# Peptides against a protein of PDB entry 4BOS: the designs that were tried, part 2

Target 1, 163 residues: chain A of PDB entry 4BOS
Amino acid sequence: PVLTRTVVPADNSCLFTSVYYVVEGGVLNPACAPEMRRLIAQIVASDPDFYSEAILGKTNQEYCDWIKRDDTWGGAIEISILSKFYQCEICVVDTQTVRIDRFGEDAGYTKRVLLIYDGIHYDPLQRNFPDPDTPPLTIFSSNDDIVLVQALELADEARRRRQ
Target 2, 163 residues: chain A of PDB entry 4BOS as posed
Amino acid sequence: PVLTRTVVPADNSALFTSVYYVVEGGVLNPACAPEMRRLIAQIVASDPDFYSEAILGKTNQEYCDWIKRDDTWGGAIEISILSKFYQCEICVVDTQTVRIDRFGEDAGYTKRVLLIYDGIHYDPLQRNFPDPDTPPLTIFSSNDDIVLVQALELADEARRRRQ

## One batch from the design tools (peptide; aimed at target 1 N12 D70 I120)

Design b1_p23_2_s4 (made by RFdiffusion4, then SolubleMPNN; its pose is not in this set)
Fold by OpenDDE base, seed 2:
Structure b1_p23_2_s4 (fold): chain B 163 residues (1-163), chain A 23 residues (1-23)
Amino acid sequence: as target 1 above (163 residues)
Amino acid sequence: SAAAAAARAARVAALEAARAAAD
């Protein structure tokens, strides 16, 4: 089994496309962003006490309007929200630092998904199997530490290619 | 407050319902 990267469009919604890909078991849908943006806005709007200006960097309403724009980039806040919504750990491997940022690691989720990030763009990761009849796996056990090692190796190789 | 806690619990329940609908 080999961990590989699926390149999604380098548009303003690459995070949403990548998350959708992994949580839906490998479905590439670049048109998913508007609905995912609306989902996040709805979640944020539903709990203004938790999603405060201190957390959002702007008022709750301003954030909701902002995230629903088609040209705004998702980041850590959105990943955290999506982790909670999909009830899975979202692990982001950074090719610049060769480190993994884990979202939802303390929530007790049994599942994890992986993204790769280069400082600007997000892509999803999947495990490919030698058996051509077995589809790639995008949802892993939260106890699968091997996939994290493989993700680090993938990020390290990506870093070396740029140097 | 207790009222705020109850409201948060209700919001969590609503979120769970939304997840179920999305599945």
Scores: peptide ipSAE 0.026, ipTM 0.545, DockQ to the pose 0.018
OpenDDE base, seeds 1, 3, 4, 5: peptide ipSAE 0.022, 0.025, 0.023, 0.025; ipTM 0.549, 0.546, 0.555, 0.561

Design b1_p23_3 (made by RFdiffusion4)
Amino acid sequence: AAAAAARKAAAKAAITARTAAAK
Pose (drawn by RFdiffusion4):
Structure b1_p23_3 (pose): chain A 163 residues (1-163), chain P 23 residues (1-23)
Amino acid sequence: as target 2 above (163 residues)
Amino acid sequence: XXXXXXRKAAAKAAITARTAAAK
């Protein structure tokens, strides 16, 4: 089986669309983005002690309004939040310098999902099977460290191809 | 590092402009 990127639209909501694709087992639905952003705002507004002005670069309310727009880019805050909500590890494979940032690293989730990130775009990763009957798999066991190795290599290859 | 950040910012702005035009 081969680790594979599926290209989602680069419409400013790719982070949300990519996370949704992998946590739902391979469903591409761009319309999920507004609701996922509202979910983020709901959680950010619920903990102003943690989501402080220092962390957000603006007021809690300003951040909530900002993230609810259809043109703002999700990032680490959003990913940390979505990891907990979905109760899975979200591994972002960064092809800029070829590394993996593992959200939910120490929460003991049983599940793991992968996104590939080039500094501008987010796309989901999935495992494809050469058997006609076996659909791609987007949710992996937390014990499954080999998929992380394959993702690091895909990151190397993706970096080479992009250059 | 500054030049790389500028290129990323310009790419993200171009994406946003194309998306707005499509809408």

Design b1_p23_4 (made by RFdiffusion4)
Amino acid sequence: SAAAAAAVRERAAMVRARNAAEA
Pose (drawn by RFdiffusion4):
Order: sequence, then C-alpha cells, then structure tokens
Structure b1_p23_4 (pose): chain A 163 residues (1-163), chain P 23 residues (1-23)
Amino acid sequence: as target 2 above (163 residues)
Amino acid sequence: SXXXXXXVRERAAMVRARNAAEA
C-alpha cells in the first residue's frame, strides 16, 4: 500500500477540509469549514486564561471573530483544538524542512491521522490499496509508527518534486 | 466572499513566488 495525497480546494479553509477528510474516514466536504471554525471559536472563547492575548496576538473575542471568517487560515491553535475534539493524534507532515509535528502527542489517543503541509497548503493523506475492493484508509493506530516513516519519505519526495 | 477571493489570489501569488525561488 502507498501513502497518497488527495488535493482539496485551496480556498483558505484547506486545514479544516483536510482534518475533516481524515477524521471522517475519507469524506471530502468543503461545506464543513464554517461549522468547524465556529467550533474553534466556541472552544477559544471558553478558556481565555489559556487563549490569552499573548498567545493569540489579539483579544480572545477578536480571535474568535477572525477564525470565523471564510478567508483566515487555520494553524497550530486550530489543530491542537481539533485533535482533542476528535480525540485523535493529528500528524502534520511539514514538507518545508521535512519533519512531523504530532498534535495529541501525549494524550494517549488510539487513533492517528495525517495531513501534508507545504507552508501554504494543507491536504489530507491516506493509505491506498492495490486491491479493487479495499477503500483507502485515513485513520491509523497510534501503534502504527511505520505510516509515520512512509509520511516522512513522502515529505522528502514531495519536497523534491515541488522544487 | 470577495475578501476570500482576494485572499486566494494572494495565496496563489505566494505559491508562484516560492516556485520561482526554488527553480
């Protein structure tokens, strides 16, 4: 089986669309983004002690309004939040310098999902099978460290291809 | 929205600039 990127629309919501794709087992639905952003705002507003002005670069309320827009990009704050909500590890494979940032690293989730990130775009990763009957898988066991190795290599290859 | 379309155009510019630098 081969680790594969599926290209979602680069409409400013790719982070949410990619996370949704992998946690739902391979469903592409761009319309999920507004709701996922509202979920983020709900969680950010619920903990102003943690989500401080220093962390957000603005007021808690300003951040909530900002993230609810259809043109703002999700990032580490959003990913950390979505990892907990979905109760899975979210592994972002960064093809800029070829590394993996593992959200939910120490929460002991049983599940793991992967996104590929080039500094500008997010797309979901999945495992494809050469058997006509076996659909792609997007959710992997936390014990499954080999998929992380395959993702690192895909990151190397993706970096070479992009250049 | 119009602001989202503008943000997409700006993002596409960044991608062209990065690809030209990495060529």

Design b1_p23_7 (made by RFdiffusion4)
Pose (drawn by RFdiffusion4):
Structure b1_p23_7 (pose): chain A 163 residues (1-163), chain P 23 residues (1-23)
Amino acid sequence: as target 2 above (163 residues)
Amino acid sequence: AAARKAAAIAKKAAMVAARAAAE
């Protein structure tokens, strides 16, 4: 089986669309983004002690309004929140310098999902099977460290191809 | 809102073009 990127629309919401794709087991639905952003705002507004002005670069309310827009880009704050909400590890494979940032690293989730990130775009990763009957898988066991190795190699290859 | 969204997409396309030129 081969680790594969599926290209989602680069409409400024790719982070949410990619996360949704992998946590829902391979469903591409761009319309999920506004709801996922509202979910983020709900969680950020619920903990102003943690989501402080220093962390957000603006007021808690300003951040909530900002993230609710259809043109702002999700990042580490959003990913950390979505990892807890969905109760899975979200592994972002960064093809800029070829590394993996593992959100939910120490929460003991049983599940793991992967996104590929080039500094500008997010797309979901999935495992494809050469058997006609076996659909792609997007959710992997937390014990499954080999998929992380395959993702690192895909990151190397993706970096070479992009250059 | 639509204008801001189009501008944000155009900014990403510019960044991708700039990075391709650097590489």

Design b1_p23_8_s2 (made by RFdiffusion4, then SolubleMPNN; its pose is not in this set)
Fold by OpenDDE base, seed 5:
Structure b1_p23_8_s2 (fold): chain B 163 residues (1-163), chain A 23 residues (1-23)
Amino acid sequence: as target 1 above (163 residues)
Amino acid sequence: SAALAAERARKRAELRAAVRAAR
């Protein structure tokens, strides 16, 4: 089995597209962003005590209005929220630093998904199997450390290509 | 409740740490 990257459109919603892809088992839907933005805004609005200005960098209401815009970029806050919503770890391998940032690591989730990030763009990762009749896997066991090693290898290779 | 407040405080700290680590 080999871990591979699926390139999604390089638009301002690549994070949402990538997360949707992996949590839905490999479904590419570039039109998913508006609904996911609304979902995040709804979650944030529902708990202003937790999602405070100290976390958001702006008021709760300002953040909700901001994230629902078509031209704003998702990041760590949104990943954290989506991890909780989908009840899985979201592991982001960074090609600039060759590091993995794990969101939801301490929540006790049994599943993890993986994204690759280059500083501005997110893509989803999947495991391909030798058997052509076996579909790619996007949801892994949270105990599967091999997939994390493979993700680091992909990131390292990507970094070398840019240097 | 006190339990809810404590849980939220913990989650807040965890989220802030995650955000900082990912930057």
Scores: peptide ipSAE 0.032, ipTM 0.624, DockQ to the pose 0.024
OpenDDE base, seeds 1, 2, 3, 4: peptide ipSAE 0.031, 0.027, 0.029, 0.029; ipTM 0.632, 0.615, 0.607, 0.638; seed 1 fails the geometry check

Design b1_p23_8_s3 (made by RFdiffusion4, then SolubleMPNN; its pose is not in this set)
Fold by OpenDDE base, seed 4:
Structure b1_p23_8_s3 (fold): chain B 163 residues (1-163), chain A 23 residues (1-23)
Amino acid sequence: as target 1 above (163 residues)
Amino acid sequence: AAARQAALEAARAALRAAVRAAR
């Protein structure tokens, strides 16, 4: 089995498209982005005490309006929210640093999903199997550290290609 | 915990339905 990258559209919503892809078992649908943005806004609005201005960098209402725009980029706050929503660890491998940022690692989730990030774009990762009739796997055990090693290998190769 | 889990599952299903409708 080989870990591979699925290239999603290079639009402002690549994070949402990538997350939806992995948590839904390999469904590529950019139409998910507006709905996921709305979901995040709803979650943030529901808990203004937790999602404070200090955390958001803007008022709760301002953030909700901002994240629902189709041209604003998702980041760590959105990944954290989605990790909680989907009850899974979201691992982001960075091709610039060849490091993995793990979101939700202390929550005790049994599942993890993987994204690859190059500083300006997110893509989902999947495990392909030798049998062409076996569909790719996008949801892994949170104990599967082999997939993290494979993700680092992909990131390292990407970094070498740029240097 | 069970109630929260069920609520999240329902919300995920609702999101999938909304995405299908938008496509």
Scores: peptide ipSAE 0.573, ipTM 0.916, DockQ to the pose 0.025
OpenDDE base, seeds 1, 2, 3, 5: peptide ipSAE 0.023, 0.025, 0.022, 0.044; ipTM 0.573, 0.629, 0.609, 0.655

## One batch from the design tools (peptide; made by RFdiffusion4, then SolubleMPNN; aimed at target 1 N12 I120; its pose is not in this set)

Design b1_p24_4_s4
Fold by OpenDDE base, seed 5:
Formats: structure tokens, C-alpha cells, sequence
Structure b1_p24_4_s4 (fold): chain B 163 residues (1-163), chain A 24 residues (1-24)
């Protein structure tokens, strides 16, 4: 079994496409972004006390309008929200630092998904199996530390190729 | 209302959890 990345379009919505891919078991749907943006906006709007201006950097309403735009980028706030929404840990391996940022690690989720990030672009990660008839795995046990090691190896290889 | 929005969020979270569990 080898961990690989699926390159998604660099269309300002790569985070949403990548998250959708992994949480849906390997479904590539670049058209998912508008709905996911609306989902985030809906969640944010539902709890203005928690999603305050201090957290969002703008008013709750301004953020909701902003995130629904096609050209705005998702980041840590959106990943945190999506982790909570999908009830899974989202692990982001950074190819620039060869480190994993874990979102939802303290929530007690039993599942984790993995993304790879190069500083500007997100891609989903999947485990491919030798048997071609066995579909790739995108949802892992939160106890599966092997996949984290594989992600670090993948990031390290990417770093060595670029530096 | 805010109460309705929170209820909607809760329903969405539960649906997402069920979907994620089914996909896992």
C-alpha cells in the first residue's frame, strides 16, 4: 500500500474539492465548492457568539458573504469547521516544512483524512492497494499512525525534489 | 432565528456524521 495524491484544479477552491474527495471516499467533484462554501457560511451564521469578529477577522455577516465568493481561499478556519462538520480529524501535511498540522485532534474522532499542502495549494491523499480491484482508501482510523508516516515521507520527497 | 439556525446546524452535523460513517 502506497500513499498518493490526486491533483485537483487550482481554481481557488482546492481546499473544498480536496476535503470533499477524502470525506466522500475518493469522489472527485470540482463542482462541490459552491455548496461547501454555503455550508460553511451557514454554520458560521448559526453561531455568531462563537464565530466572532475576533475569530473571523471581519463581522459574521461579512465573512459569510466573503466565503461564498468563488475566488476566496479556504484556510485553517474552514478546515476546522469542516472537521467539526464531518466529525473527523483533518491532517494536513506541509511540503514546505515536512510537518503535519492536525485539525480536530482533541475532539475524539475515530476517523482521519489527509491533505497535502504546498503553501498555496491543497490536494487530497489516498492509500492505493496492490490489488487493482481494491479501491483507494481516503478515510483512516485515527489510530493509524502509519498513514501519517507515509504522508511525511511523501512530503519529504516533494521537498527534496523542489529544493 | 438564531435558534432555528442552530437546530439546522445540528441536523446537518448529524447527517454529515452518518454519511462519513457510511463512507468509512
Amino acid sequence: as target 1 above (163 residues)
Amino acid sequence: SRAAALAARQAALEAAQAAAAAAA
Scores: peptide ipSAE 0.025, ipTM 0.538, DockQ to the pose 0.019
OpenDDE base, seeds 1, 2, 3, 4: peptide ipSAE 0.023, 0.022, 0.022, 0.023; ipTM 0.577, 0.580, 0.564, 0.577

## One batch from the design tools (peptide; made by RFdiffusion4, then SolubleMPNN; aimed at target 1 D70; its pose is not in this set)

Design b1_p25_2_s3
Fold by OpenDDE base, seed 2:
Structure b1_p25_2_s3 (fold): chain B 163 residues (1-163), chain A 25 residues (1-25)
Amino acid sequence: as target 1 above (163 residues)
Amino acid sequence: SAAARAARLAAIYAARAAAAAAALA
């Protein structure tokens, strides 16, 4: 089995497209972003005490309006929310630092998904199998640390290619 | 599925609303 990257469009919504891809088992749908943005906004609006200005950097209402725009980028806040929503650990391997940021690691989830990030763009990761009739895997056990090692190897290779 | 996601969203929304109400009680 080999961990591979699926390149999604760089259209301001790459985070949402990438998350949708991995949590839906490998479905590439660039048109999913409006729904994903609305999902985030709805969750944030539902808990103004938790999602405070201190956390959001803007008022709850301002954030909800902002994230629903089609030209705004998702980040750590959105990943954290999506981790909670989908009840899975979201692991982001950074090609600039060759490090993995784990979201939801303390929540006791049994599942993890992986994204690769270059400082600007997000892409989903998947495990391909030798059997061509076996579909790629995007949802892993939270105990599968081999996939994390493989993600770091991908990031290191990407960094070497840039240098 | 979209239906499953919608159901999960509703559950989260309801839980957070209940938590907010409890905090004010």
Scores: peptide ipSAE 0.026, ipTM 0.593, DockQ to the pose 0.020
OpenDDE base, seeds 1, 3, 4, 5: peptide ipSAE 0.021, 0.024, 0.022, 0.022; ipTM 0.599, 0.568, 0.577, 0.579

Design b1_p25_7_s2
Fold by OpenDDE base, seed 1:
Structure b1_p25_7_s2 (fold): chain B 163 residues (1-163), chain A 25 residues (1-25)
Amino acid sequence: as target 1 above (163 residues)
Amino acid sequence: SAADAARAAAAAAAAARNAAAAAAA
């Protein structure tokens, strides 16, 4: 088994597409972003005390309007929200630093999903199996440390390609 | 282009929010 990257469109919604891909077991749906953006806006709007202006960089209402635009980028805030919503750890391996940022790691989730990030683009990661009849795996055990090692290897290779 | 400008603005905003979120963690 090998961890591989599925390249999703660079259409400002790559985070949402990537998250959707991994949490849905490998379903590529570039049209998923509007609903996910609305979901995030709804969650943020529901808790203005937690999602403060200090965190959002704008008022709660302004953020909700902003994130629902089709050309605005999600980041750590949105990943955190999606981790909570989907009840899974979201691990993001950064190709610039060869580091894994883990979201939801303290929530006690039993499952983890992985994304790869290069500073401007997110892609989903999946485990492919030699047997073609075995579908790729996108949802891993939160105790699967091997997949994290493999993700770091992918990131390191990606960094080397850019050097 | 207008699209490039929009992307650049979005990237800057995302970076700022990411930093804030990281600081809060």
Scores: peptide ipSAE 0.029, ipTM 0.648, DockQ to the pose 0.037
OpenDDE base, seeds 2, 3, 4, 5: peptide ipSAE 0.026, 0.027, 0.028, 0.026; ipTM 0.634, 0.630, 0.631, 0.665

Design b1_p25_7_s4
Fold by OpenDDE base, seed 4:
Structure b1_p25_7_s4 (fold): chain B 163 residues (1-163), chain A 25 residues (1-25)
Amino acid sequence: as target 1 above (163 residues)
Amino acid sequence: SERERRLEEARRAAEAANAAAAAAA
């Protein structure tokens, strides 16, 4: 298909690697996670009034220490934070439900990026072009609803393969 | 720096969308 999945390592930092890949235009850097974890911690620490125990499930400081560990998983909170930082909508297509969760959808961003999630692992999505000299696209217009359809199709195919 | 600029942007836009994301987590 035109929209394709790039498999990143199934380490504890797949979310960060995947986000980095798409926001940097298709750069695979499995070593990016430590800095991204620190980035998230920095943002969380900067607003303890909002990032409270009620939001984080732990104290602000405990969360910051936790997310900076190399063996902790990122999730919706981290995706939302990264959406804000990179000023783009992050769309996560879930292969278990064939649904798209959109982070930053109401922020007015002009760009969107896409991840695919299977309940455990995140991978980045990219659009390939017929022209081999045209690099794959990872940053889409927020008005590009075709890519969302393509993501759903990709997720549906993935689900069928597991059944 | 560019990083500092983006950090500020993130802080300004954080609350509403982050709350929704946290609730969905």
Scores: peptide ipSAE 0.233, ipTM 0.797, DockQ to the pose 0.023
OpenDDE base, seeds 1, 2, 3, 5: peptide ipSAE 0.197, 0.210, 0.058, 0.028; ipTM 0.775, 0.782, 0.622, 0.578; seed 5 fails the geometry check

## One batch from the design tools (peptide; aimed at target 1 D11 D70 W73 I120)

Design b1_p26_1_s1 (made by RFdiffusion4, then SolubleMPNN; its pose is not in this set)
Fold by OpenDDE base, seed 2:
Structure b1_p26_1_s1 (fold): chain B 163 residues (1-163), chain A 26 residues (1-26)
Amino acid sequence: as target 1 above (163 residues)
Amino acid sequence: AAAALAAERARAAAAARAAAAAAAAA
């Protein structure tokens, strides 16, 4: 089995497309972003006490209006929310630093998904199998540390290609 | 219904969320 990257469109919604891909078992749907943006906004709007200016960097209402735009990028705040929504750890391997940022690591989830990030773009990761009839795996056990090692290897390879 | 449940879940682990956001920004 080999961990591989699926390149999604660089259309300002790559985070949402990538998360949707991995949590839905490998479904590429670039049109998922508007609904996911609205989902995030609904969650944030529902708890203005928690989602404060200190957390959002802007007022609750300003954030909700901002994230629903079709040209704004998701980041750590959105990943954290989606981790809790889908009840899984979201691991982001950064090709610039060759480090993994783990979201939801202390929540006790049994599942993890992986994204790769280069500083301006997110892509989903999947495990391919030698048997062509076995579909790629995008949802891993939270005990599968081998997949994290493989993700770091992919990041290091990507870094070397750019340098 | 799903959004309401997600909102409740999102309130948990506030410190972990803040720490993760800071780590991602570094």
Scores: peptide ipSAE 0.028, ipTM 0.652, DockQ to the pose 0.023
OpenDDE base, seeds 1, 3, 4, 5: peptide ipSAE 0.028, 0.028, 0.028, 0.028; ipTM 0.651, 0.657, 0.624, 0.649; seed 1 fails the geometry check

Design b1_p26_1_s2 (made by RFdiffusion4, then SolubleMPNN; its pose is not in this set)
Fold by OpenDDE base, seed 3:
Structure b1_p26_1_s2 (fold): chain B 163 residues (1-163), chain A 26 residues (1-26)
Amino acid sequence: as target 1 above (163 residues)
Amino acid sequence: SAAALAAARAAAAAAARAAAAAAAAA
């Protein structure tokens, strides 16, 4: 089995597209972003005490309007929220540092999904199998440390290729 | 329902806020 990258559009919604891909078992749907953005805005709006201007860099209302635009990036706040929403650990392997940032690692989730990040763009990761009749796997056991090693190897290769 | 599940998950997202704050400060 080999861990591989599925390149999603290099648009401002790549995080949402990538997360949707892995949590839905390998479904590429760039049209998922508007609803996911709305979901994030709803959650942020629900707790203005926590999601303060200090956290958001803008007022709660301004952030909610901002994240619902089709040309604004998701980041760590959005990943944290989506991890909890989908009840899975989201592991982001960074090609620049060849390190994994784990979101939801202390929540006790039984499942993990993986993204690869190059500093601005997110792509989903999947495990491909030699048997063409066996579909790729995007949802792993949270105890599967082998996939983390494979992700680091993939990130290191991407770094060497300036990807 | 899908809507009820979404609402429940949205409410549960409150538990991830501390991690979000730490990530935002990085």
Scores: peptide ipSAE 0.048, ipTM 0.654, DockQ to the pose 0.023
OpenDDE base, seeds 1, 2, 4, 5: peptide ipSAE 0.043, 0.042, 0.030, 0.047; ipTM 0.648, 0.640, 0.637, 0.668

Design b1_p26_1_s3 (made by RFdiffusion4, then SolubleMPNN; its pose is not in this set)
Fold by OpenDDE base, seed 2:
Structure b1_p26_1_s3 (fold): chain B 163 residues (1-163), chain A 26 residues (1-26)
Amino acid sequence: as target 1 above (163 residues)
Amino acid sequence: AAAELAARRAAAAAAAAAARAAAAAA
């Protein structure tokens, strides 16, 4: 089995497309962004005490209006929210630093998904199998540390290609 | 696990549709 990257469009919604891809088992749907943005906004609006200006960097209402725009990028806040919503650890391997940022690692989730990030763009990761009739895997056990090693290898390879 | 995720996705889709309808009415 080999961990591979699926390139999604660089259309300002790559985070949402990438998360949707991995949590849906490998479904590429760039049109998912509006619904994903509304989901985030609904969750944030539902708990203004937790999602405060200190966390959001803006008022709760301002954030909700901002994230629902079609040209604003998601980041750590959105990943944290989506991790909680889908009840899975979201691991982001950074090709610039060759490090993995783990979201939801202390929540006790049994599943993890993986994204690759280059500083401006997110893509989903998947495990391909030798048997062509076996579909790629996007949801892993939270005990599968091999997939994290493979993700770091992909990041290092990507870094070397740029340098 | 898979059933729980599917239910959560379906609920989210329904909520998104409802929110869109409410926004259009406002």
Scores: peptide ipSAE 0.035, ipTM 0.659, DockQ to the pose 0.028
OpenDDE base, seeds 1, 3, 4, 5: peptide ipSAE 0.024, 0.028, 0.024, 0.030; ipTM 0.654, 0.637, 0.643, 0.643

Design b1_p26_2 (made by RFdiffusion4)
Amino acid sequence: RALTPAETAAAEARRAAEVAAAAAAA
Pose (drawn by RFdiffusion4):
Structure b1_p26_2 (pose): chain A 163 residues (1-163), chain P 26 residues (1-26)
Amino acid sequence: as target 2 above (163 residues)
Amino acid sequence: RALTPAETAAAEARRAAEVXXXXXXX
């Protein structure tokens, strides 16, 4: 089986669309983004002690309004939140310098999902099977460290191809 | 909200500029 990127629309909401795709087991639904952003705002507003002005670069309320727009890009804050909400590890494979940032690293989730990130775009990763009957898999066991190795290699290859 | 090719290019340029500014600040 081969680790594969599926290209979602680069409409400013790719982070949310990519996370949704992998946690829902392979469903592409761009319309999920506004709701996922509202979910983020709900969580950010619920903990102003943690989501401080220093962390957000603006007031808690300003950040909530900002993230609810259809043109702002999700990042580490959003990913950390979505990892907890969905109770899975979200591994972002960064093809800029070829590394993996593992959100939910120490929460002991049983599940793991992967996104590929080039500094501008987010796309979901999935495992494809050469058997006509076996659909792609987007959720992996936390014990499954080999998929992380395959993702690192895909990151190397993706970096070479992009250059 | 879907973007046209021109709008997509503009959005990517904006994003690249924000990332570069954040890297310079660090």

Design b1_p26_3_s4 (made by RFdiffusion4, then SolubleMPNN; its pose is not in this set)
Fold by OpenDDE base, seed 2:
Structure b1_p26_3_s4 (fold): chain B 163 residues (1-163), chain A 26 residues (1-26)
Amino acid sequence: as target 1 above (163 residues)
Amino acid sequence: AAAAALAAAAAAAAAAVRAALAAALA
């Protein structure tokens, strides 16, 4: 079994496309972004006391309008929200630093998904199997530390290719 | 497409999301 990267479009919605891909078991749907943006905005709008300007860097309403644009990028806030919504740990492997940022790591989830990030673009990761009849796996056990090692190896190789 | 369903899910998830977000940003 080998961990591989699926390149999604660099259309400013790569985070949403990547998350959708992994949580849906390997479904590539770039058209998912508008609905996922609305989901984020709805969650943020539902709790203006917590999602304050201090947290968002802008007012609650400004953020909701901003995140629903088709040309704005998601980040840590959106990943944190999506982790809880989908009830899974989201692990982001950074190819620049060769580190894994784990979202939802202490929430007690039994599942984890993996993204790879190069500083500007997100892509999903999946495990491919030697059996051609077995589809790639995108949802892993939260106890599967081997997949994290494989993700670090993949990131390190990506970093070396740029150097 | 499922805007109403997402809105209902958002309301139910908001409180739980707060704790996760606070931990991630700390």
Scores: peptide ipSAE 0.076, ipTM 0.699, DockQ to the pose 0.022
OpenDDE base, seeds 1, 3, 4, 5: peptide ipSAE 0.071, 0.026, 0.028, 0.025; ipTM 0.689, 0.620, 0.630, 0.606

Design b1_p26_5_s1 (made by RFdiffusion4, then SolubleMPNN; failed a check: too like the target's own chain; its pose is not in this set)
Amino acid sequence: MEALEEAERIRRELGAAARAAAAAAA

Design b1_p26_5_s2 (made by RFdiffusion4, then SolubleMPNN; its pose is not in this set)
Fold by OpenDDE base, seed 1:
Structure b1_p26_5_s2 (fold): chain B 163 residues (1-163), chain A 26 residues (1-26)
Amino acid sequence: as target 1 above (163 residues)
Amino acid sequence: MEEEERRRRLREEAGAAARAAAAAAA
């Protein structure tokens, strides 16, 4: 079994495409972004006390309008929201630093998914098996620390290629 | 124009990360 990267389109919505891919078990759908953006906006709008201007850097309404644009990038706060929505830990391995940022790590989720990030692009990660009849795995146990090691190895290799 | 868009996107990503960090600290 090997952890591999599926390259999604380098559009402004790569985060959403990548998250959708892993939480849906390996479904590549670049057209998912508008609905995911709307979902995030709905969640933010539903709790203006939690998602305050101080946190968002803009009014709640302004953020909602901003994230629903097709050309704005999601980041850590959007990942946090999606982690809560999908009830899974989202682990992002950064190829520039070879570090993993874990979102939802203290929420008690039983599942984790993995993304790889290079500073300007997100891609999903999956585990491929030697048996070609066994489909790739994108949803892992939150106790599976081996997959985190594999993600770090993958990121380190990517970093070496860039250098 | 392409470079300007790229810079805009990078700033947006950085901003989103900063907001999440602030939320975690709150």
Scores: peptide ipSAE 0.028, ipTM 0.623, DockQ to the pose 0.067
OpenDDE base, seeds 2, 3, 4, 5: peptide ipSAE 0.025, 0.024, 0.009, 0.023; ipTM 0.608, 0.603, 0.401, 0.596

